# Ledger of designs, part 166: peptides against a protein of PDB entry 2AZE

Target 1, 148 residues: chain A of PDB entry 2AZE
Amino acid sequence: AQECQNLEVERQRRLERIKQKQSQLQELILQQIAFKNLVQRNRHAEQQASRPPPPNSVIHLPFIIVNTSKKTVIDCSISNDKFEYLFNFDNTFEIHDDIEVLKRMGMACGLESGSCSAEDLKMARSLVPKALEPYVTEMAQGTVGGVF
Target 2, 101 residues: chain B of PDB entry 2AZE
Amino acid sequence: GRLEGLTQDLRQLQESEQQLDHLMNICTTQLRLLSEDTDSQRLAYVTCQDLRSIADPAEQMVMVIKAPPETQLQAVDSSENFQISLKSKQGPIDVFLCPEE

## One batch from the design tools (peptide; made by RFdiffusion4, then SolubleMPNN)

Design b1_p24_5_s4 (from b1_p24_5, 15 letters changed)
Fold by OpenDDE base, seed 3:
Structure b1_p24_5_s4 (fold): chain B 148 residues (1-148), chain C 101 residues (1-101), chain A 24 residues (1-24)
Amino acid sequence: as target 1 above (148 residues)
Amino acid sequence: as target 2 above (101 residues)
Amino acid sequence: SMEKLRQDVKEARKKLAEAKKKKA
């Protein structure tokens, strides 16, 4: 009885760990798709324009963005060496990393929300190695989460 | 019996985890290749228009933060306190606003 | 890598979301 109980505990532990790794894998896949899609988009755009964009007109990854109402008052304290920043807002704000921005731009092809058209899915599959294609398909169908 | 069933389940879970690890390694390898490719890094950018597409500058201010990898970030958003704290150990932090049209 | 910073953002967002739920 005690042995079975111990194994049940271990089983649950492994299940939770697998669940966490599944989430991590999905995020990694989305990140890969988003990056490759972004690079592809920009390469195509630069080719069409026959020149790169002005250097100061683009924001290279990595970055973080903070957005708030234009009415929000922001007080900023900066250290002399710019190693420390403190922002105080008088109202709510949002913070996003670059990957989230790319997702919202559609660079992950809507795969992150399961809102993936046939064309989006085709694009997503084309941006990952063959070994990952089945998982991309599962993500699009919302069938991830099972143990394989 | 129950013991045999549990033992089998654990073996299957171990195999599943190994498969996940393998797929994750493939992903991390691909991401590393992208990070090491100079051309890819040159092309890894968004425009102000991109940011405007997700946050309307007419109503929202968008602040961009460029920070070193090991920068610490803390945020508080409550009725009494709205704060973001950044602390870098490896270099200066750059902050700028996304221009409005 | 930038993963640590992204993780901090993720944790911050999670914390903020939880705080908002408590206010509701």
Scores: peptide ipSAE 0.416, ipTM 0.916, DockQ to the pose 0.708
Fold by OpenDDE base, seed 4:
Structure b1_p24_5_s4 (fold): chain B 148 residues (1-148), chain C 101 residues (1-101), chain A 24 residues (1-24)
Amino acid sequence: as target 1 above (148 residues)
Amino acid sequence: as target 2 above (101 residues)
Amino acid sequence: SMEKLRQDVKEARKKLAEAKKKKA
């Protein structure tokens, strides 16, 4: 029946939209956890050191990093106003954003890969509002979206 | 029947989506709060040591790019072209290298 | 918001990863 067909189309549409939103939510959660965890780490470190780090020794978010072999030749063209940059490499390179860096640092507690220890999961849960805790648990278990 | 089943499915999906929207709003709110908190922003940093743990400067050069919001980035990595292009619209881009030590 | 730039990086990484898969 046409009515059933219409509903099936709508069902599929909603499923896809939900899937997209799930991905977005997961990323937002990871960002929140990573940021808060980073802040806590640094706060604790500064307290122990009884001083902040030298200003030129730290990189504040946001940032991007590019890494390549030390032997890679890099040509850089910069506009007069420094609004445009062009980097040419003679070999392969890697590029990472700040969030990825934080994840690799463990700031997301391994939640990004579902590789949370019990302690990691506890930390992750503590860094989100109560309403998000169940979803964090689902992420850790890899069960997000299983009901769809 | 099929109609009843589909109708029920749609209701369940609607509820799920509403929950997701709610959770997303919570997340975005939290992120905004972090962005507005000066102390949090002061503490939102990594060190060169942190970056070394990801890409060892003994073997890899690490370049840091500080770009304003809405900066456009394109990258190409092929046998014929290895390139990164940046275009900012809101301000100058800052680039520097992390020291090896 | 830095989301646009992060998205560009993400897309770039995806593209690069795909290219590497094709080469290997």
Scores: peptide ipSAE 0.410, ipTM 0.917, DockQ to the pose 0.785
Fold by OpenDDE base, seed 1:
Structure b1_p24_5_s4 (fold): chain B 148 residues (1-148), chain C 101 residues (1-101), chain A 24 residues (1-24)
Amino acid sequence: as target 1 above (148 residues)
Amino acid sequence: as target 2 above (101 residues)
Amino acid sequence: SMEKLRQDVKEARKKLAEAKKKKA
């Protein structure tokens, strides 16, 4: 019947939306863990050093990084007001955002790859509200994807 | 029947989506709290050593871009064109290199 | 919010990866 067809279309729409939200939630969780873990690391480091690092020695979030071979020639054009930049490279390059950098630093405890040790999982759980702990566990096991 | 089954499925999906929305709200709230905490923001930094651990400047140069919100970025990587374009509307863009040592 | 810029980076990385695949 037409009604059943309409409901099937709606069902598929909702399934796709849920899938998208699952992905977004996972990313938000990873961001939260990475941020809190970074802050915790730095707090501990500063306590051990009994002083903050020099202001020009650190890069505060947010940021973007570009990396390429040291042999790569880079030409840069900058507007007078520094509102516009154009970089030309003679070879391939990579670009990363700050969150990706934090993940590669291990700040997300390997949760992004499902490669959490027991200690990593304990850390990850400790950095989220209680309500999110079950989902963190599911992420670590790679079992996220089903409907609640 | 089929109609009842579909109706039940939609109700279950609605409940699942509501649960996801709730969890997402919790996450968003936590991130906002972090952004509002001055001490957390002060401690939200990486070092050049951190960047070296990701891309060793002994072999790779690392360029850092500090741009205002809503800055537009485009990149092209082809045999004939390797390019990054940045356009800000809210202020100047700061670019610097991470030291090798 | 820096989400727009992060999204631009993500999209750029995707395009770059695809371009490399085509180049290979």
Scores: peptide ipSAE 0.409, ipTM 0.917, DockQ to the pose 0.817
Fold by OpenDDE base, seed 2:
Structure b1_p24_5_s4 (fold): chain B 148 residues (1-148), chain C 101 residues (1-101), chain A 24 residues (1-24)
Amino acid sequence: as target 1 above (148 residues)
Amino acid sequence: as target 2 above (101 residues)
Amino acid sequence: SMEKLRQDVKEARKKLAEAKKKKA
C-alpha cells in the first residue's frame, strides 16, 4: 500500500513536469519560427530595396513595448545610472514583449492559436529541424499531448 | 494489479519525458545558433510600420524599452495605481518613443 | 537570457488582466 502511494505521488509529479515541459517546448518552437521568419522577411526586403533600412527606423530584438492613449499622462522617474525606472500613468496601459509582437505580426504563422492555413503550416515546418516537424503539426491541429 | 499498472505508467511517462527533453535540446540549440549568427542578429528587427500595425501611433503612444537580460519588471493597473517598475542589475535601461509618420 | 524579463511581462499581463476582471 505504501509503495503504491509513493508511485502515485511520483506519477503525478512526472505528469506535472511533462505538462510544464510541453508548454516550454511550444514557446521555444514559436520563438524559433518567429525569429527565422522575421530574419527571412527582412533579408528579402533589404534585397528588394538594395539597401538596409535607415538605422533609426528599426528596433532590434530584444525589446518591450508599452502603449497607452496619447492623452495619458506619464510621469517617469529615472535613477542617475539609469538602472531603475518608475513610470506612473493616470490611465490604463498595455505591455507586450517582443515575442508577442512577432506573434501578432504573424511571424509564428498562426501556430500559436492553432489557426494555421495549409500554407502557414508549410512555412512553419520549413523553419524547424526535421525532428520538430511532427510537434509543429500537433500544435497546428491542437493535438499536443495526445500521446498521453 | 495496481502496483503493476503504476509501474507501467511510470515507464511510459519516463519515455515521454525523454522525448520532450530531446526536442527541447534541439530547439534550444537552434535558438543558440541564431543568437551566434551575426547576420541573423543584424536582421532581427521590427520596423515602425510593424509597431503601427499592432498599436497605431495615431491613437496610441508607443514606448519602446531596451533592457538588459535579467531585468526585473513589475506592473500595476488599478483605479488608484497605474505603474511600471524596472530594475536592472547588468546595465542601463534605454527608453524611447516610437516615431510617428 | 531575456526569458526572465519575458516571463515577468507575462506575469504582469496576467495580473493586469485579473485586475481588470475585478473592476468589471
Scores: peptide ipSAE 0.407, ipTM 0.916, DockQ to the pose 0.808

Design b1_p24_6_s1 (from b1_p24_6, 9 letters changed)
Fold by OpenDDE base, seed 4:
Structure b1_p24_6_s1 (fold): chain B 148 residues (1-148), chain C 101 residues (1-101), chain A 24 residues (1-24)
Amino acid sequence: as target 1 above (148 residues)
Amino acid sequence: as target 2 above (101 residues)
Amino acid sequence: SPIKGISREELEANRERAAARAAE
């Protein structure tokens, strides 16, 4: 009886660990798709234009975005060596990392919200190794972890 | 019996976890390859048009921050205090604005 | 160029413009 109880506790522990790893894997997949899709888009655009974009017209990863109303008053203090910044706002602001920006741009093909069209899903599958394709399909269908 | 069933379940969960670990290793490997590929890094950029699609500069001030690795970021967003603090240990921080045009 | 790095002066100017707009 005690042995059974111990195994049941261990079972629950493993299930929780698997759940955590599933979440991590999904995020890694989304990052991979987003990055590869971005690179592919830009490569195609540069080929069509027959030149790279002007250096000061693009922002390379990594970066973060801060946005606020144009009416927001911003006070910024910068150290002499630019190692330290302090921003004070008189109203709310938003911070987004580059991955979130890519997702909102559609670079993850809507996979992050399970809202993929057939074309989006095809694109997503094409941007991952074969071994990951089934998982991408499950993400799109919202059926990840159905076996547990 | 119950013990045998639980033992079998644990074996199945172990196999499932091993599969997840394998898939995660594939993903991390792919991401490392992207980070190490010079051409991919050259093409890993967004444009002002992309930024406008996220937050329109006509309505929002959009600030882009490029900071070295391990930069500390502290943010407070409350009715009494709205603040962002950045501290880099590896180099200068660069800040950019996206124009309305 | 459409995207530019900003200086302390540019940030201060932006603050002043924002304050003016907020006062309207």
Scores: peptide ipSAE 0.165, ipTM 0.889, DockQ to the pose 0.043
Fold by OpenDDE base, seed 3:
Structure b1_p24_6_s1 (fold): chain B 148 residues (1-148), chain C 101 residues (1-101), chain A 24 residues (1-24)
Amino acid sequence: as target 1 above (148 residues)
Amino acid sequence: as target 2 above (101 residues)
Amino acid sequence: SPIKGISREELEANRERAAARAAE
């Protein structure tokens, strides 16, 4: 019946929206874990060294990374006020945001790829509020959304 | 019947979405707390060693771009054109290189 | 220093080095 058809359309719409929100939530969790883990690491390191790192030895978030082969020829033009940059490469390049960098550093404890050790999972859980711990567990197991 | 089943499904999906929204709010709150904490922001940094773990400066040229909020970034990475364009409206853009280069 | 900000001149110098390496 037409009524059932309408509800089925709505059901599909809601399922897709939930799927999108699940992805967003997972990313938010990963960001939270990565940031807190980074801060924790650096705090500990500075305490052990009894001093902060030299100012020019670190890059504070936020930032973007661009990398390419050293063989890549790069032409760059910069405006006088440094408001505009134009880079031309003769070969492929990669762009990574700071979150991706943190993930690759292991700051998200491998949760982003579902490759958490028991220790990694323990760390990940410790860096989120209690209400999020079950979801972190599901992410590690790859069972997120199983009830839908 | 089918109608009753669909109606029940929609109610369940609504509850599930509300749960997700709640969890997302918790996450965003935590992230805001981090952004508002001066000490946390001071400690939110990576080192050259960290960058080397992402891309070896012996093989790769690594640039770090610090751009003000709302900076426009356009990238073309095709077989014919490889280009990055940056335009800031809120301040200068800073670009850094690893010293190993 | 572990990191350095780059100027237009430094980027140009870097380009020249990259071009030299690419020509090898």
Scores: peptide ipSAE 0.154, ipTM 0.887, DockQ to the pose 0.044
Fold by OpenDDE base, seed 5:
Structure b1_p24_6_s1 (fold): chain B 148 residues (1-148), chain C 101 residues (1-101), chain A 24 residues (1-24)
Amino acid sequence: as target 1 above (148 residues)
Amino acid sequence: as target 2 above (101 residues)
Amino acid sequence: SPIKGISREELEANRERAAARAAE
């Protein structure tokens, strides 16, 4: 019936929307975990060192990373006020945002790939509010959305 | 019947979405709190050692770009053009290099 | 310092070094 057809369309629409929100939620969770884990790591390190690192030895978020082969020739044009940069490379380059850097550092405990160990999962759970722990578990197991 | 089944499914999906919204709100709140916490921001940094885990400066040239919010980034990575363009409207852009470069 | 801001001169030097390496 037409009514059923309409509901089927709506069902699909809702499923897609839920999927999108799941993706967004997962990213938010990963960002939270990565950030908190980073802060925790650094706090501990500074406590052990009894001082913060030298100001010029660290890079604070936010940032982006650009890397390329050392063989890559780079031409750079910089405006006088440093408001504009133009980089020309003679070969391929990579760009990474800070979140991706943190993930690659393991700050998200491998949760981003569902490859976290039991210890990693424990850490991940400890870095989110209680309400999010079940979802973190589902992410680790790759079972997010399984009930939909 | 089919209609009743679909209706039930939609209600269930609605509940699921509401749960997601709730969780997302929690996450968003947490992230805002982190962004507003001075101590957290002070500790939100990476080291050169961290960056080496991403791209070894012995083999790669690694640039770190700190740009003000709303900075426009345009990147082209093709066989004919390899370019990054940055344009800030809110302040100067800072670029850093890791050691061994 | 392990992290340093780049200058035009430093970037040019890097470019020259990269060019030399690329020529290998």
Scores: peptide ipSAE 0.167, ipTM 0.890, DockQ to the pose 0.043
Fold by OpenDDE base, seed 1:
Structure b1_p24_6_s1 (fold): chain B 148 residues (1-148), chain C 101 residues (1-101), chain A 24 residues (1-24)
Amino acid sequence: as target 1 above (148 residues)
Amino acid sequence: as target 2 above (101 residues)
Amino acid sequence: SPIKGISREELEANRERAAARAAE
């Protein structure tokens, strides 16, 4: 009886760990798709333009963005060496990392919300190794989360 | 019996976790390859048009922060105060504004 | 260059321009 109880505890522990790893894997897959899709888009754009974009017209990863209403008053203090910044706002702001920006740009093909068209799903599948394709399909269907 | 059933379940869960680990390793490897590929990193950028698609510059002020690795970011967003603090130890922090159209 | 690097003064100037437009 005690042995069975111990094994039940271990079972729950493993199930929880698997659940966490599934979430991590999904995020990693989304990052991979987003990055590769971004690179592919930009490569194609540069090929069409027959040149890279002007140096100061783009922002390379990594970065974060901060946005707030244009009506928000912002007081900014910057150290002389630019090592320290202090922003004070009189209203709410939003912070987004580059991955979130890519997702909102559609670089993850809507896979993050399970709202992939057939074409988006095809694109997503093409941007991952074959071994990951079944998982991408499950993500699109919303059927991930089981034990396999 | 119950013990045998639980033992079998744990074995199956172990195999499932190993499969997950394998997939995660594949994915992590792909991400590392992207980070190590100079051409990919050269092409890993967003444009002003991209930023406008995230937040309309006509309504929102959009700042882009380029900070060295290990930069500390502290943010408070509450009714009492709204603040962002940045502190770098590895170099200057660059902040860019997305212009209006 | 469409993307502008900023100083504190540039950020303040941007805010002032936005405020001015909002007041119009």
Scores: peptide ipSAE 0.157, ipTM 0.884, DockQ to the pose 0.045

Design b1_p24_6_s2 (from b1_p24_6, 8 letters changed)
Fold by OpenDDE base, seed 4:
Structure b1_p24_6_s2 (fold): chain B 148 residues (1-148), chain C 101 residues (1-101), chain A 24 residues (1-24)
Amino acid sequence: as target 1 above (148 residues)
Amino acid sequence: as target 2 above (101 residues)
Amino acid sequence: SPIKGISLEELEKSREEAARRALE
């Protein structure tokens, strides 16, 4: 009985660890797809234009964005060396990291919500190593986590 | 029996975890390769049009922040206080505004 | 369309001007 109890504790521990790793893996996959898709898009665009965009017309990763209403009053302060910034708003704001921006741009092919089309799924699969393709398929179907 | 069943479950979970570890290693490797590839990094950018798809400058002010690695970000968003604090340890922080078309 | 790097002072000025225009 005691031995079984010990194994049950271990089982639960492993299940929790697996759950955490599944979440981490999914995020890593989404990042990979988003980055590669972005690069591919931009490469194609530059080829069609026969030139890269002007340097100050694009923002390279990494970055974050902050958005708020145009009516929001923003008070800000900056240190002399620009190492420290403080922004005060009189209303709500939103913060998005670059990965979230890419997802909302569709760079992750809608895989993040499991709502990708057949074409999106094909694209997603093409942007990962072969070993990851089955997991991408599971993500698209929302069937990840079958070990539980 | 119960013991045998649990033992079997643990073996299966171990195999599952090993598979996950392997897949994660593959992903990490791919991301590292992307970060080390100069051409990929050159092409890893977004445009104003992209940012407008997230938040239209006609309705929203869109600020872009480029900060060095390990920059600390603190944000408070409540009815009493709306604040963002940035503290860099590795260099200056750059701020950009996405204009309207 | 270019993305403009601006100082905090410039940002504040821009926001103030935008707010003023919005009220007109």
Scores: peptide ipSAE 0.027, ipTM 0.862, DockQ to the pose 0.045
Fold by OpenDDE base, seed 5:
Structure b1_p24_6_s2 (fold): chain B 148 residues (1-148), chain C 101 residues (1-101), chain A 24 residues (1-24)
Amino acid sequence: as target 1 above (148 residues)
Amino acid sequence: as target 2 above (101 residues)
Amino acid sequence: SPIKGISLEELEKSREEAARRALE
């Protein structure tokens, strides 16, 4: 019946919306874990050193990383006020978001790729509110969305 | 029947979505708390050593770009053009090079 | 609009000290 067809359309719509929200939630969780883990790491390191690093000796978030071969020729044009930059490369380059950098640093405990050791998973769980722990577990197991 | 089944599915999906919304709210709250915590902000940094783990400066040139919020970044990476354009409206853009050891 | 063109070598030279201080 037409009613059933309408409900099927709605079902699919909701499934897609849920899928999108799941993806968004996973990213948010990863960001949270990465940030908290980074902060925790640095806090511990500073405590061990008994002092913070020089303020200008570290790169605070947010930032963007650009890397290319050292053989790549780069031309840079900068406005006088430094409001505008133009980089021209003669070869390919990579751009990395700070979040991606943190992930590659292992700050997300390998959760982003489902490559969590038992210790990694323990760390990840410890960095989220209790309500999010089950979801972290699901992410690690690759079973997110299994109920749908 | 089919109608009943679909109706039940929709109810289940609604509950699932509500749970997701709740979890998302928790997560966004946590992120806001992190952004508002001065100590966390102070400790939210990476080192050159960290950056080397991403791209070794011995082999790669590594630039760090710190730009004000709402800075426009356009990148073209094709066989014909390799370009990055940055345009800020809120302040100057800072660019640093990760030094070699 | 961009005004000053900087080569890779010039960029490295000009930003070396700032980079060192910021990243080490």
Scores: peptide ipSAE 0.026, ipTM 0.863, DockQ to the pose 0.177
Fold by OpenDDE base, seed 2:
Structure b1_p24_6_s2 (fold): chain B 148 residues (1-148), chain C 101 residues (1-101), chain A 24 residues (1-24)
Amino acid sequence: as target 1 above (148 residues)
Amino acid sequence: as target 2 above (101 residues)
Amino acid sequence: SPIKGISLEELEKSREEAARRALE
């Protein structure tokens, strides 16, 4: 009885670890898809324009976005070497990392919310190695979470 | 019996975890390949139009921060104060503004 | 260019002007 109880505890530990790894894998897949899709989009756009964009018209990854109302007053302090910044706002603000921006741009094909069209899913599958395609399909269907 | 069943379950879970580890390894390898490809990195950018689709500069100020790796970010968003603190260890931090135009 | 580097002074000036307009 005690041995069985110990194994059940271990079982629960492993299940939790697997759950965590599933989440990590999903995020990695989304990042891969988003990056590759972004690169593909930009490559196509530059080919169509027959030139790269102006140097100061684009922001390369990685980056962070901060947005707030245009009415918000911002006080900024910068160290002499620009190693330290302090921003004080008089109202609320939002912070978004580059991955979140890409997701909101649709670069992850809606896979992050499990709301993929047939074309979105096709695109997502095309941007990952074959071994990951079944998992992408499961993500789109919202069936990830079970033990396989 | 119950013991045998649990033992078998644990073996199956181990196999499942190994499969996950393998898939994760594939993903990390792909991401490394992307980071090592100069052309891909050159094309890994967003435009002001992209940023406007996320936060319209007509209503919002959009600030872009490019910080070196391992930069520490501290944010406070409460009724008492609204603050962002950045501390870089590997170089200067650059800040840009997306115009409304 | 669509994106520009922003100095401390430019940021403060811009936000101050926006705040002023909001009060009018």
Scores: peptide ipSAE 0.041, ipTM 0.865, DockQ to the pose 0.042
Fold by OpenDDE base, seed 1:
Structure b1_p24_6_s2 (fold): chain B 148 residues (1-148), chain C 101 residues (1-101), chain A 24 residues (1-24)
Amino acid sequence: as target 1 above (148 residues)
Amino acid sequence: as target 2 above (101 residues)
Amino acid sequence: SPIKGISLEELEKSREEAARRALE
């Protein structure tokens, strides 16, 4: 009886750990797809243009985005060495990391929200190693969550 | 019996976790390869057009912040205080604005 | 610590390279 109880506790612990790993894996897959898709897009664009974009016209990863209404008043304090910044807003703002930006750009093929067309899914599958393709398919179908 | 059933469940969960670990290792390896590939990093960029698709510069002010690794970011977004604090220890922080602003 | 307090408007007008760059 006590042994069974101990095993049940362990079972629950393992289930929680698996759940966490599933979430982490999904995020990693989305990051991989987003990055590779971005690189592929830019490579193709540069090939078509036969030149890279001007250096000051692009922002390389990593970065963060801050956006707010154009009506928002912003005060900025900067240290002499530019090591410290302080922004004060009179209204709400949004912060997005580069991964979120890529997702919103569609670089993750809509896989993050289950809005993945057949073509999107094909693209997503092509951007991961073969071993990850089944999991990508499950993500698109919304069937991830069980034990396999 | 109950013990046998639980033992079998744990074995199955172990196999599932090992499979997840394997897939995660593959994925992290791919990400590391991307980070180590200079050509990929050169091509890992967004444009002004991309930023416009996220937030319209006609309605929103869009600020891009590039900071060295390990930069600390503190944000307060409440009814009484709206603030962002950045502190870098490895170099200067760069701020970019969309041209429409 | 920050030593220079400026508004966004002032930052844009000054074109302070250290604090602001255009994406183009």
Scores: peptide ipSAE 0.021, ipTM 0.860, DockQ to the pose 0.187

